Peptides against a protein of PDB entry 8OXM. Designs and how they scored, part 126

Target 1, 371 residues: chain A of PDB entry 8OXM
Amino acid sequence: FKAEFRLAGGVNLPKIIDCVGSDGKERRQLVKGRDDLRQDAVMQQVFQMCNTLLQRNTETRKRKLTICTYKVVPLSQRSGVLEWCTGTVPIGEFLVNNEDGAHKRYRPNDFSAFQCQKKMMEVQKKSFEEKYEVFMDVCQNFQPVFRYFCMEKFLDPAIWFEKRLAYTRSVATSSIVGYILGLGDRHVQNILINEQSAELVHIDLGVAFEQGKILPTPETVPFRLTRDIVDGMGITGVEGVFRRCCEKTMEVMRNSQETLLTIVEVLLYDPLFDWTMNPLKALYLQQRPEDETELHPTLNADDQECKRNLSDIDQSFNKVAERVLMRLQEKLKGVEEGTVLSVGGQVNLLIQQAIDPKNLSRLFPGWKAWV

## One batch from the design tools (peptide; made by RFdiffusion4, then SolubleMPNN)

Design b2_p16_1_s4 (from b2_p16_1, 12 letters changed)
Fold by OpenDDE base, seed 4:
Structure b2_p16_1_s4 (fold): chain B 371 residues (1-371), chain A 16 residues (1-16)
Amino acid sequence: as target 1 above (371 residues)
Amino acid sequence: SGEELVKGILEAALKL
C-alpha cells in the first residue's frame, strides 16, 4: 500500500488507495466504509452468473451482451475494498457537474441542474398532476445532451458508431438484468460509464428485489431509462438495437428461470445477506440536503424494543422472501399486471413504463429523473 | 465466508 490516499468525489468521500500487488502491479482500490459492500459483492456475483447465462446463448454471446462487473472485496460488514473503476466517470458528473457539465456546455440557456432540482423539490409533496406539469416544464427547459459523451470520447466515426452500439447494448443488458433482480431506478452518481468501452458500470447496489417500491417515495420505473440515457443511444433511441438487445436478454433470463430462481432463493435466505429495506436506509437514500445537518449519530436508541418475538420477525421475513420469489417467477414467466406477455410484449411494456413522463415525474427528486 | 459459500453455491448451480 502507498502511504498516500486520494479522496474520490461524491457525498461518501471514498478513499482511493494505490496498492502494489505481489506481482509488482499497481492497482487502484477504493475503500468504502459502508455496510452496502456485502450487497455490492453479492450482486456482482449474481451479475457474473447472468453473464454466464448470456454467454451460453449464441445470440446474446454474438451481441456481447454483458452487465459490467467490478471486483468487490468486503473486509468487514461495514468496510471493504472496491476495485476503482479506472477510466470510468459517473454519468451524473459528466452531465450535471456544477462547473463544466455537458448540460451547461451544450445547453447554456436551459435551466441549471439546481433550478431543475429546486422546481421538482417544491412539488415533491404535491399531487401527481402538479408533479407531472412541473416535470414537463423541467424537461422542456432541460434538453438531453448525453449523445455528446460518445462524440467527445470517440473522434473516429467508425469507432464512435461501435461505441454507441456498445453503450446501447450495455444499457439494454443492465436494464433487463436490473429489472429481473429488481434494482429499479439508479441514482446518476451510481451509474458509471467507461470512457474506453462506453459500457455502463452500476455501483452501490443497496436497493434490490424491488425494495425501491417500499421507499417513502416509491419507485415507478422498472429501470433507469431517462431522457439522457436514451439520448446516449443516438437517433434510434429505444428502437432497433436497444429493443432487440432487451428482447434477447429477456429471452435468456426467461429460459433460465429455474437457475435464476434457485440463485435468488439461496441469496434471499442467506442470513449474512441483508437485502431488506430498513427505515434508516430508506431515510438515507431519500434524505433532503437540508435534513443532513440534524442527524448527529447520537441516537443511542435503547436496545430494549427490538425484542419483537424472533418468530414473528422470521415469519415476516419469510413472507417477504416468498413474495420476492413469487414476483421473480412472474417476471420470468412474462406475467405483468396479471397478464402473460410474450418476450416482445413484456419488453415493450417495460420500455413504455420506464420512459413514461408520468412515472418519471413521481420519482424521488434527489434521483434526478429529468437527467 | 458467507460470500464464498454463496459463490460456491452459485458456481455449483451453474455447473448443474
Scores: peptide ipSAE 0.007, ipTM 0.456, DockQ to the pose 0.020
Fold by OpenDDE base, seed 5:
Formats: sequence, structure tokens, C-alpha cells
Structure b2_p16_1_s4 (fold): chain B 371 residues (1-371), chain A 16 residues (1-16)
Amino acid sequence: as target 1 above (371 residues)
Amino acid sequence: SGEELVKGILEAALKL
């Protein structure tokens, strides 16, 4: 182990430790000291299963559609070692780092990341109309720059094109599988980009099965498809490669309904897998930076034993699990808002929902929907 | 110590 560690961005301040293996290779590791890595481990297994389904299908295999997975070694309920994907960076660090972020470098006359955040925080408690207007002003004065990631990392034009294609495929695959699994909390620090492959690595998988919709500020998008995410695809944006990769991923998921339902059912009823959103977790995920100082909730878990009879807790849990399974079945049938859609229709609806500035303006400011 | 435990655990995880 090197004596030096870096802090990864984010509320839990995970320690990035550089270690030399017995093979003499340097490996970067993320040590999370407060997160339940069991959720990440379970979701990585689900992603590996989805990758197996995608590899079995000829059309998705030819397109190399995969979700990037990482090794999770849960050590305790609050500690674990992530094999940090060596050569990954949070997209937020690349885009909106205070010193040398791509927005500051390429758009020095735009609003700073801090100005954008401040403007959106000021309207956080305002109407949806006021949020939308301020979000549009922020977006006008904060133009996307993520196209420069591949341009900086891949100087050869042929390599650049292949890596931009790999990025677009990675966004498509992770967006559709993330939607099917109801993956939330997709802020810019929970999405890494591999500096060698241009593929995305999704981390912090603790908000799943649409539990982001029951946050104090509900999640209003199916996945992250913000302006910078789209800008990284190049001039075609969401059209062509991205859309086709989404459709082919969705086709495989919809053709694998029984397998996906069976696995998710086992996970939902696993007593070791706490996927439910609790009020403390909800507060933690949507804490204001200003409130970070006071709420160390040493809220002893003891006092909110509201003696709901064990029977009422179990019945409430079972009803939530059943609703999650029903909603998963609907997604896999292409049922959206009570209507059965084709794969193309469903993917189109999801893309429109994800890019809608009205939906984006309603997100928690910490999600940074303008990035 | 807690640090030695974390170190031993990290070393074990690196061998996997």
C-alpha cells in the first residue's frame, strides 16, 4: 500500500488507495467506509447476468453491448474493498472539477459549476415552472463539453471514432438495463468513465427498483441522458447508434422476462439484501451541502421503533416487493402508462423522458441535471 | 489494530 490516499468525490469520502500487488502491478482501490457494499455486490451479479444474456444474443454480441462491472469484496455491513477500476475517473471530476474541469477549460465564459448549483439550489423549493425557467437559463449559460473527453484521450482519429462508439454503446446498455432494474442516484460522481476504453462504470448501486421515485425529491428520469452525456456521443446524439443499441438491449431484456423476474424475485425476498428506501438513507442521499455539518445522525436506530407489529412491517414489505415485481413485469412487457409499446416505442418514450428539460429541472440539485 | 485489520483485509482482497 502507498501511504498516500486520494478522496473520491461524494458524501461518503471514499478513500482511493493505491496498492502494489504481489505481481508488482499497481492497483487503485476504493475503500468505502460507510456504504453497504452488499447492495453493490448483488447489483454487480445482476449486471453480470444481464451481460450473459447480452452475449447469448447474436445482435447484442456483435455490437459488444455490455455493462462494465467491478469486483466488490464486501468486508462488513459498512466496509468493503472495491477493486477501483484502474484508469477510471468520475465524469463529474472530468467535467466540473473546480480547478481544471472541462467546462472551465473549454467554456471559461460560461457559468461556473458553482454558479449553476447555486441558481438551482435557490429555486429548489419553488414551483416546477420557476425550476424550469432557471434550469433553461443555466443550460443556456453552461454548454456541454463532454465531446472533448475522447478528443483529449484519443489523438488518433480511427481510435477516437472507435472509442466514441464504445462510449455510446456503454451509455445505451447501462441506460436500458439500469431502467429495467430501476437504478437511481445516477449523479455525476456515481458514473465513472474508463480512460482507456471510454466505457462507463456505474457505482453506488444502493438506489434500485425505482426507490429513487420515493425520495423527498423524486427522480423524474429513467436514466442519465443529460446534455454532456449526449455530447460525448458526438454529432449524432441520441440518434442512430445510441437508439439502435438501446432497442437491441431492450429486445434482449424483454425476451428474457422469466429469467429476470425469477432472479429479481429471489433478491427482493433475500433478508440479507436491503433494497428498501428508509427515511435516513433518503435524507442522506438528498442532504444539502450546508446541512453536512450538523446532521451526523447518531440517530440511534432505537427510537423509531415505532412498535408497528412485526406483522405490519412484513405485510408492508411484501406489498412493496410485489409492486416492484409487477412494475418490472410491466417494463419487460413494454407497458408504459397503461399502454403496451413496441421495443422502438418504449425506447423512444424513455429517451424523450430522459432528455425532457421539464423532467431534468425537477431533479434534486445535487444530481446536477445541467451537466 | 483496526488499521492492521483493514490492511490484512485489503491484502486478502488483492489476492482474489
Scores: peptide ipSAE 0.000, ipTM 0.349, DockQ to the pose 0.028
Fold by OpenDDE base, seed 2:
Structure b2_p16_1_s4 (fold): chain B 371 residues (1-371), chain A 16 residues (1-16)
Amino acid sequence: as target 1 above (371 residues)
Amino acid sequence: SGEELVKGILEAALKL
């Protein structure tokens, strides 16, 4: 390890540490504190499993459909080392960095990322109608620019086209697998893009099994398919390659129902895998910058002697686990809102839900649904 | 460990 560390941005102040491997290569490591990296480790194993299913199927293998995985080494219940994906950048850093973000560079007359965030924060406690109107105004004055990522990184037209396809396939695979697993908290800092492959790396996997729906501001989209995410696919948007890759991924997931249910059942009942949403985690994920001043850390973690009888905790946990398994089984059968859909019908519904400005306008402003 | 259990079950489910 080098003696120098950098702080990554964010409330938990994760430390970026450079290490030299046994191969003599320098590798960046992310050291997270306070977060249970066991969740990330377990979800990476599930992603590796999904990748194995995708490699077994001829149609998904031909399309090179895979979720990018990273190594997680849990060090304790509240600390671990992430193998930092060398040559990745958060999509939020590329798009909406304060000084040199792509929106500021390519759309200097649009609203700033700060203006967009401010407008959406002002309406956060307002009606869904007011949120929608302000979101539409923000979207009109903050046009997507993520197409420029591949254009900046890949100057050769043939390479550019190949990388744009790799990006589109990565978005499709991660969107469908993320939906099946109920992966939440897909804000622009939790999605990295590889500067060499144009593939996405999803990090911070602590909101899974639709636990994002029980946040104080519920998640209203199945995955991140915002305007910049779509713009990175190029002129066809969600049509053609993206849709077909979603359908082929969903086909493999639905045909692997028994395997996926068995795996998720084991994970849900693993006492070392705390996937449940707790009030402190919910507060942390949706904390406002303005609320940082009044919340003295005097929430002693000790005074949640919620004397819930151990029996009531276990019964409540089991009922949540059962509901998660039932909902997973429905998804894998193509049951949406009590109706059995074809793979194409289900994928179409999910795409429409993910791009709907009404759903996007209802998200927590920190999710940055206008990006 | 829970990870070894998960890995063993993932490996078992992969053999099905």
Scores: peptide ipSAE 0.008, ipTM 0.485, DockQ to the pose 0.020
Fold by OpenDDE base, seed 1:
Order: C-alpha cells, then sequence, then structure tokens
Structure b2_p16_1_s4 (fold): chain B 371 residues (1-371), chain A 16 residues (1-16)
C-alpha cells in the first residue's frame, strides 16, 4: 500500500489507494468507508449473470452488449474495497466540474452548474408545473456538451465513431438491465465513463428494486437518460443504435424471465442482502449540501424501542419482497401500466419516460436531471 | 454466504 491516497468525490469521501500486488503490479483500489458494499457486490454478480445471458444470445453478443462490472470486496457492513476502474472518470466530473467541466469550457455563457442547481432547489417544494417551467428555463440555458467527451478523447474519426457506438451500446445495456433490476435514476457521480473504451461503469448500487420510488422525492424515470447522456450518443440520440440495443437487451431479459426471477427471489430473501430503503439511507441519498453542517448525530438514545414485533417487521419485509418480485415479473412480461407491450413498445415507453422533461423536472435536484 | 449462494445460483443458471 502506498501511504498516499486520493479522494474520489462524493459525501463518503472514498479513498483511492494505490496497492502493489505480490505480482509487482500497481492496482488502484477505492476504499469506501461508512457504506455497505454488500449491495454493490451482489449487484455486480447479477450484472455478471446478465452479461452471460447477453453473451449467449447471438444478436447481443454480436453487438458486444455488456454491463461493465468491477470487483467488490466487502470488508464489513460499513467498509469495503472496490477495484477502482482505472482510466475511468465520473461523467459528472467531466461535465460539471467547477474548474474545467465541459459545460463551462464549451458553454461559458450558459448557466453555471451551481446556478442550475440553485434554481431547481428553489422550486423543490413547489408545484410540478413550476418545477417544469424552471427545469425548461434551466435546460434552455444549460445546453448538452457530452458529445465532446468522445471528440476530446478520440481524435481519429474512425476510432471516434467506434467509441461513440461503444458508449451508446453501454448506455443501452445498462439502462435496460438497470430498469429490470430497478436501479432507477443514477447520480452523475455514480456513472463512470472509461476514457479508453467509452463504456459506462455504474458504481454505488445502493438503490435497487425500485427503492428509489420510495425516496422523499420519488424517482420518476426508469433510468438516467438525461440530455447529456443522449448528447454523448451523437446526432441520432436515442434513435437507431440505442433503441435497437435496448430492444435486444430487453428481448434477452424477457426470454430469461425464469432465470432472472429465481436469482432475484433468492437475493430478496437473503438475510445478508439489505436492499430495503431505510430512512437514514433515504436522507443520506437526498441530503442537501447545506444540511451537512448541523447533523451532528445526536443519537439521542431515546429512539423509542418501537418494539415492532419481529412478526410485523418480517411481514412488512415479505410484502415488499413479493411486490418487488411481482413488479419484476411484470417488467419481464412487458406489462407496463396494466398493458402488455411488445419489446419495441416497452422500450419505447421506457425511453419516452426517461427523456420526458416533466419526469426529469420532478427528480431530486441533487441528482441534476438537467445534466 | 450470500455470495456463495448467488454464485451457486449463477452457476446453476449458467448450466441451464
Amino acid sequence: as target 1 above (371 residues)
Amino acid sequence: SGEELVKGILEAALKL
């Protein structure tokens, strides 16, 4: 271990540690403290399964559809080591870094990321109409720039085109797999992009099985498909390659229904896998930067022992697990809003829901739906 | 462990 560490951004201040292996190879590791990496580890295993299903299908294999995975070694309920994805950057860092972010570089006359966040925070408690109007004003004055990622990293036009396709395929695969697993919207710091492959790596998988819908500000999108995410696909946006890759991924998921249900059922009932949303986790995920100062956890020990009978907790858990399984089965049957859709119809609905500025305007402002 | 169980299920699902 080197004595030096770098901070990765984020509230938990994860430490990037450089480790020399017994093989003499230097490996970067992300040490997360105060975070339960068991969920990340389990979700990586589910992603590996999804990847195997995608590799078995000729059409998804030919398209190289894969969700990027990383090694997770949980050390405790509050600590673990992630294999750091070397040569990755958070999309949020590339886009909205205050010093050198792509929005500031390419759109210097647009609103700053801070101005956008402020405007959306001011309307957080207001009507959906007011949120939508302010979101549209923010979007008009904060134009997408993520196209420049591939243009900066890949100067050769043929390589640039290939990498833009790799990005588009990675977004498609992760969006559909993420929807099936109920990962919901993903904070821009929790989506890494590989600077060599242009593939996405999703980290911090602490919200799964649609638990984002029970947050104080519920999720309104099936996955993150914001304007910058779309801009990275180039001129076709969500049409053509993205849509087809979503459809082919969804086809494999739907055709693997029994396997996916069996795996998720076992995971939901694993007593070591806490996928449920708790109030503290919900507060943590939707904390305002301004609220960081006063939460000294005065754990006043007078949290009433709500002797919720062990039976009532277990019954409540089982009902949530059953509801998750039922909803997963619906998704895998193409049941959306009580209607059975074709793969193309289902994927179309999900894309429309994900790009709808009405849905995006309702998201938690901290997740920056305008980015 | 949950990981061994998931791995076993994954391996079983991979043999189907």
Scores: peptide ipSAE 0.007, ipTM 0.480, DockQ to the pose 0.020

Design b2_p16_2_s1 (from b2_p16_2, 11 letters changed)
Fold by OpenDDE base, seed 4:
Structure b2_p16_2_s1 (fold): chain B 371 residues (1-371), chain A 16 residues (1-16)
Amino acid sequence: as target 1 above (371 residues)
Amino acid sequence: LEEKNKLLVEEILKKW
């Protein structure tokens, strides 16, 4: 290992280190502290399995449908080493998280990311109707710009077109596999885009198996398919390539039901793998940026809405695992809302749910559903 | 396809 390190941004201040292998190659690594990487490591193994299933199918192989994976080595319950995804940037950094963010550059007269967040935070505890109205106002005054990622990175028109297709395929594959595994919505900092391939890398897989539905603000979308995510696909949006790649991915997942169930069952019953949502993790994932200063453990007992979901948590770990497996089996059978759907019908429902402004307006404002 | 999937599960479980 080199003696020098850099800090990566973010609350946990992960350390970027360089190591020289016995092969003489330099490899950049990310050392996380105060973070449990076991779930990330497990989910990367599941993604590798899904990739193997996708490579076995002729249609998904021809389309090069894959989920980008990275190496994870958990060292303890609160530390580990990750492969540094060299040549990737968080989509949130490109879009909104810098002074030169694409929204500010291309839409300087739109609302700032801060104004959008403030407006949505002000209605966080309000009715769904009020959330929807404010979300629509935010969306009207914060127009998508993610199309410019491929335009900035790929100047040759033929390369640009191919990379936009690679992006669209990557979103489709990760969306469907993410839905099957119950990853839910993904924070814009937890989606990296490769600046050379235009493929997505999903990081920080701390919410899986639909555990996002039991958050204080429950997830209402099957995966992240926000306006900027769609804008990156270009003029066809969710139609054509994206839809077809979702359908072909879903076909492979449904046809691999027994394999997926067996592997997820082994994972869910692994005593070393805590996939369950605990109240502290739920609070951490939906903390306000302003509340980062006072981690005093004053259990203020008065949020009555959290009390209703806490009474159902007294199900034995086994009953929760069984319910997750049952829901996974339903997804793999195409059972949605008690009805058996075709692959095309199921994919259509999921796309409609993911892009519905009513569902997006109900998400936790910290996850920036307008981006 | 099922037999290939069984073999894949066995290979994964042997690596775990």
Scores: peptide ipSAE 0.021, ipTM 0.570, DockQ to the pose 0.017
Fold by OpenDDE base, seed 5:
Structure b2_p16_2_s1 (fold): chain B 371 residues (1-371), chain A 16 residues (1-16)
Amino acid sequence: as target 1 above (371 residues)
Amino acid sequence: LEEKNKLLVEEILKKW
């Protein structure tokens, strides 16, 4: 280990350490304290399984459809080591950094990120109609710029086109896999982009199995497909490559139903794997300042043992696990709102739900749905 | 396909 460390941003101030291996190679590692990395480790294993399924299919293999993974080593219930995703940046850091963010650089006459956030915070407790109107005003005065990521990083036109295609494929694969697993909390700091591959890396996997729907402000979108996410795809947006990659990913997931159900069942009933949303975790996720740069004291979730009778807890857990398995089975059958959809119909519904400004306007302001 | 999927589940469960 080198004697020096760097701080990563965020409430928990994770430490970036450099290690020299016995092979003489330097490896960056992220040491998280006050965080349970077991859910991240489990979800990375599920992503590796999904990647194996995608590599077995000729059409998804030909398209190089993969979800990016990183190594997680849990050390305790409150600490672990992550592989530092070297050469990645949070999409939020690129887009809405206060000093050098792409919105400020390319759209200096638009609303600032702070003005957008303030406007949405002011209406957080208002009606859905008032939230929608303010969200539309924010969107009109905060135009997407994420196309400039590939233009800045890839100066050769042929490389630029290839990397924009890799980005679009990465968004499609992670969106569909994330939807099947019910991955939530997809704010702009929980999605990294690789500066060399243009692929996305999803981090902080602590909201899964649709537990984002039971947050104080429930999640209303199946995945992040906001205006900047779409702008990074170029002129075709969600049409053509993105839609086709979603359909091919969904086809592989639906054809792997038995495998996905069996593995998720084992996870949901593992007594060492707490995937359920508790009230303290829910408060922590939606009381975080929207800029991870502010050192807010972590509310020590001292386990206030609400002495619910152990029998009522276990019966409530089993009923939630059964509901998650039933909903996963429905998704893998193409059952949406009581109707059986084709792969194309299901993917179309999910895209429409994810881009709907009415759904986006209802999200927690810290999710930054206008970005 | 089912046999390949079963072997995959067994391989994953052996790693956990």
Scores: peptide ipSAE 0.023, ipTM 0.594, DockQ to the pose 0.017; fails the geometry check
Fold by OpenDDE base, seed 1:
Structure b2_p16_2_s1 (fold): chain B 371 residues (1-371), chain A 16 residues (1-16)
Amino acid sequence: as target 1 above (371 residues)
Amino acid sequence: LEEKNKLLVEEILKKW
């Protein structure tokens, strides 16, 4: 390891370290403190399994359907090392950086990202109708620009097309697998895009198994398919390649239900894997940036051993695990809202739910559903 | 550039 480290931005101030391997290659790593990386590590293992299933199927293999994974090494309950995703940028950084973000560059007369956030924060506690109206006003005055990512990075038209196709496939694969695993909506900083492959890397997998539905502002979409995410696919949007890749991914997942259920069952009952949403984590995920300054967690974790009988905790955990497994089984059978759907019907429903402005307008404003 | 890209997209989508 080099003796020097850099701080990555953000509340937890993760340390960027450089390591020289026995092969003489320098490798950048991210050391997170005050964070439990076990969930990220588990989700990466499930993604690797999904990739194995996708590679075994001829149709998904021909389409190069894969989820980008990174190495995670948990060191303790509050620390670990992550592979630095070299050559990636957060989609939020590309889109809504205050200095040079694509929205500011390509749409200088639109609302600023701050104006959009302010408008949606003002209606956060209002009716669904009022949220929808303000969301539509924001959307009208904040037009998608993510098409320009591939246009900036890939100047050759044939390469540009291939990379836009790789992006579309990556969104499709991650959306369907993310839905099966219940990742829900994703913050724009927690989706990285590779500047060379145009593939997505999902990071910070702290919300899984539909635990986003129990947040103070519940998730209302099966995955992130916002207007900029769709704009990156180009003129066909969610039709054609995206839809077909979703259907082929869903087909492989449904045909692999027994394998998926068995592995997720083992993970859900692993006593070392805390996937459940706690109230403090839920608050943290939906805090205002202004509230980040006052909550020094001086809450010594020691004092709230509320002696809930070990039996009541275990019974509550088992009931939540059973419910997650039942819902996973329903998804893998194509059961949506009590109806069994075909692969095409299920994928269509999920796409419609994900792009519905009514669902998007109800999301937590901090996650920027208008981006 | 968008119109050239549109035509190229339509040609390659016919091959895929």
Scores: peptide ipSAE 0.000, ipTM 0.289, DockQ to the pose 0.013
Fold by OpenDDE base, seed 3:
Structure b2_p16_2_s1 (fold): chain B 371 residues (1-371), chain A 16 residues (1-16)
Amino acid sequence: as target 1 above (371 residues)
Amino acid sequence: LEEKNKLLVEEILKKW
């Protein structure tokens, strides 16, 4: 370890440290001191297992279908070390940065990112019909620009084409694996893009097993497939490469049902792995930017020994775990809304659900469904 | 339960 550290911004003041490996290579790491990284570590392990399954299958291996992973080392219930994703940028930083974001650069006459957010926040407590109308107005006046990411980074046409394919494959693999695991909170800051590979890196994996559906504003999409995400695929959008890569990923997941169920069962019943949504976490994830009054979670863990009988907590937990396992089994059988679907039928339903403006308009405004 | 889970993970890892 180098003797010097840098502070990353934010309330938790994470420390950036540089380490020299036995190979003489410098590796940057992020040390978090007020965050539980156990869920991220567990989800990264599950992603590595999914990658192993995808590499064993000839069709998914030929397509280079992988979910990008990073190293996580939990140190305690409130601290850990993350691999710094060097050469990545949040898709939100590229798209909707206030000064130099791609929307402002390529669409200067469209609504600003701030205007879009304001319009959607004004209708947050309104009917689904009013949310849909305002979302459609926002979408009409905020047109996608993410195609320009690959065009800016890759000037050679042959390289540009290969990187656009790498992006499309990364979106497909992460979308299907994320759906199977019920991964939520896929806002534009929780998805990084690698500036060299054009592959996505999903971070902050704290909403899994469909726990996004029990948020105060429920998640209504299976994964992020918003207009900018689709625009990054180029002219064919979700058709062709993306759809085929989703189908091939889903085939491997469904054919690996017993392995995936066994792994997830072990994880759901691990007493060290708290995957359940709590009310404080739900409030934190859906706080308004204006309500960043520093509610320091200095709630001493000591005072809410509400003696709920250990038996009632355990029975409630077991019922939720059983429901998650049943729903995972349904997904891996292709059971959607009580109907058994083919791989193509299931993937088609998921794509339609993810791109539906009615579903997107119902999301929490902080998710930025118009981006 | 920890030993059974460890053995199950080891059996899964040995089949790999």
Scores: peptide ipSAE 0.011, ipTM 0.438, DockQ to the pose 0.018

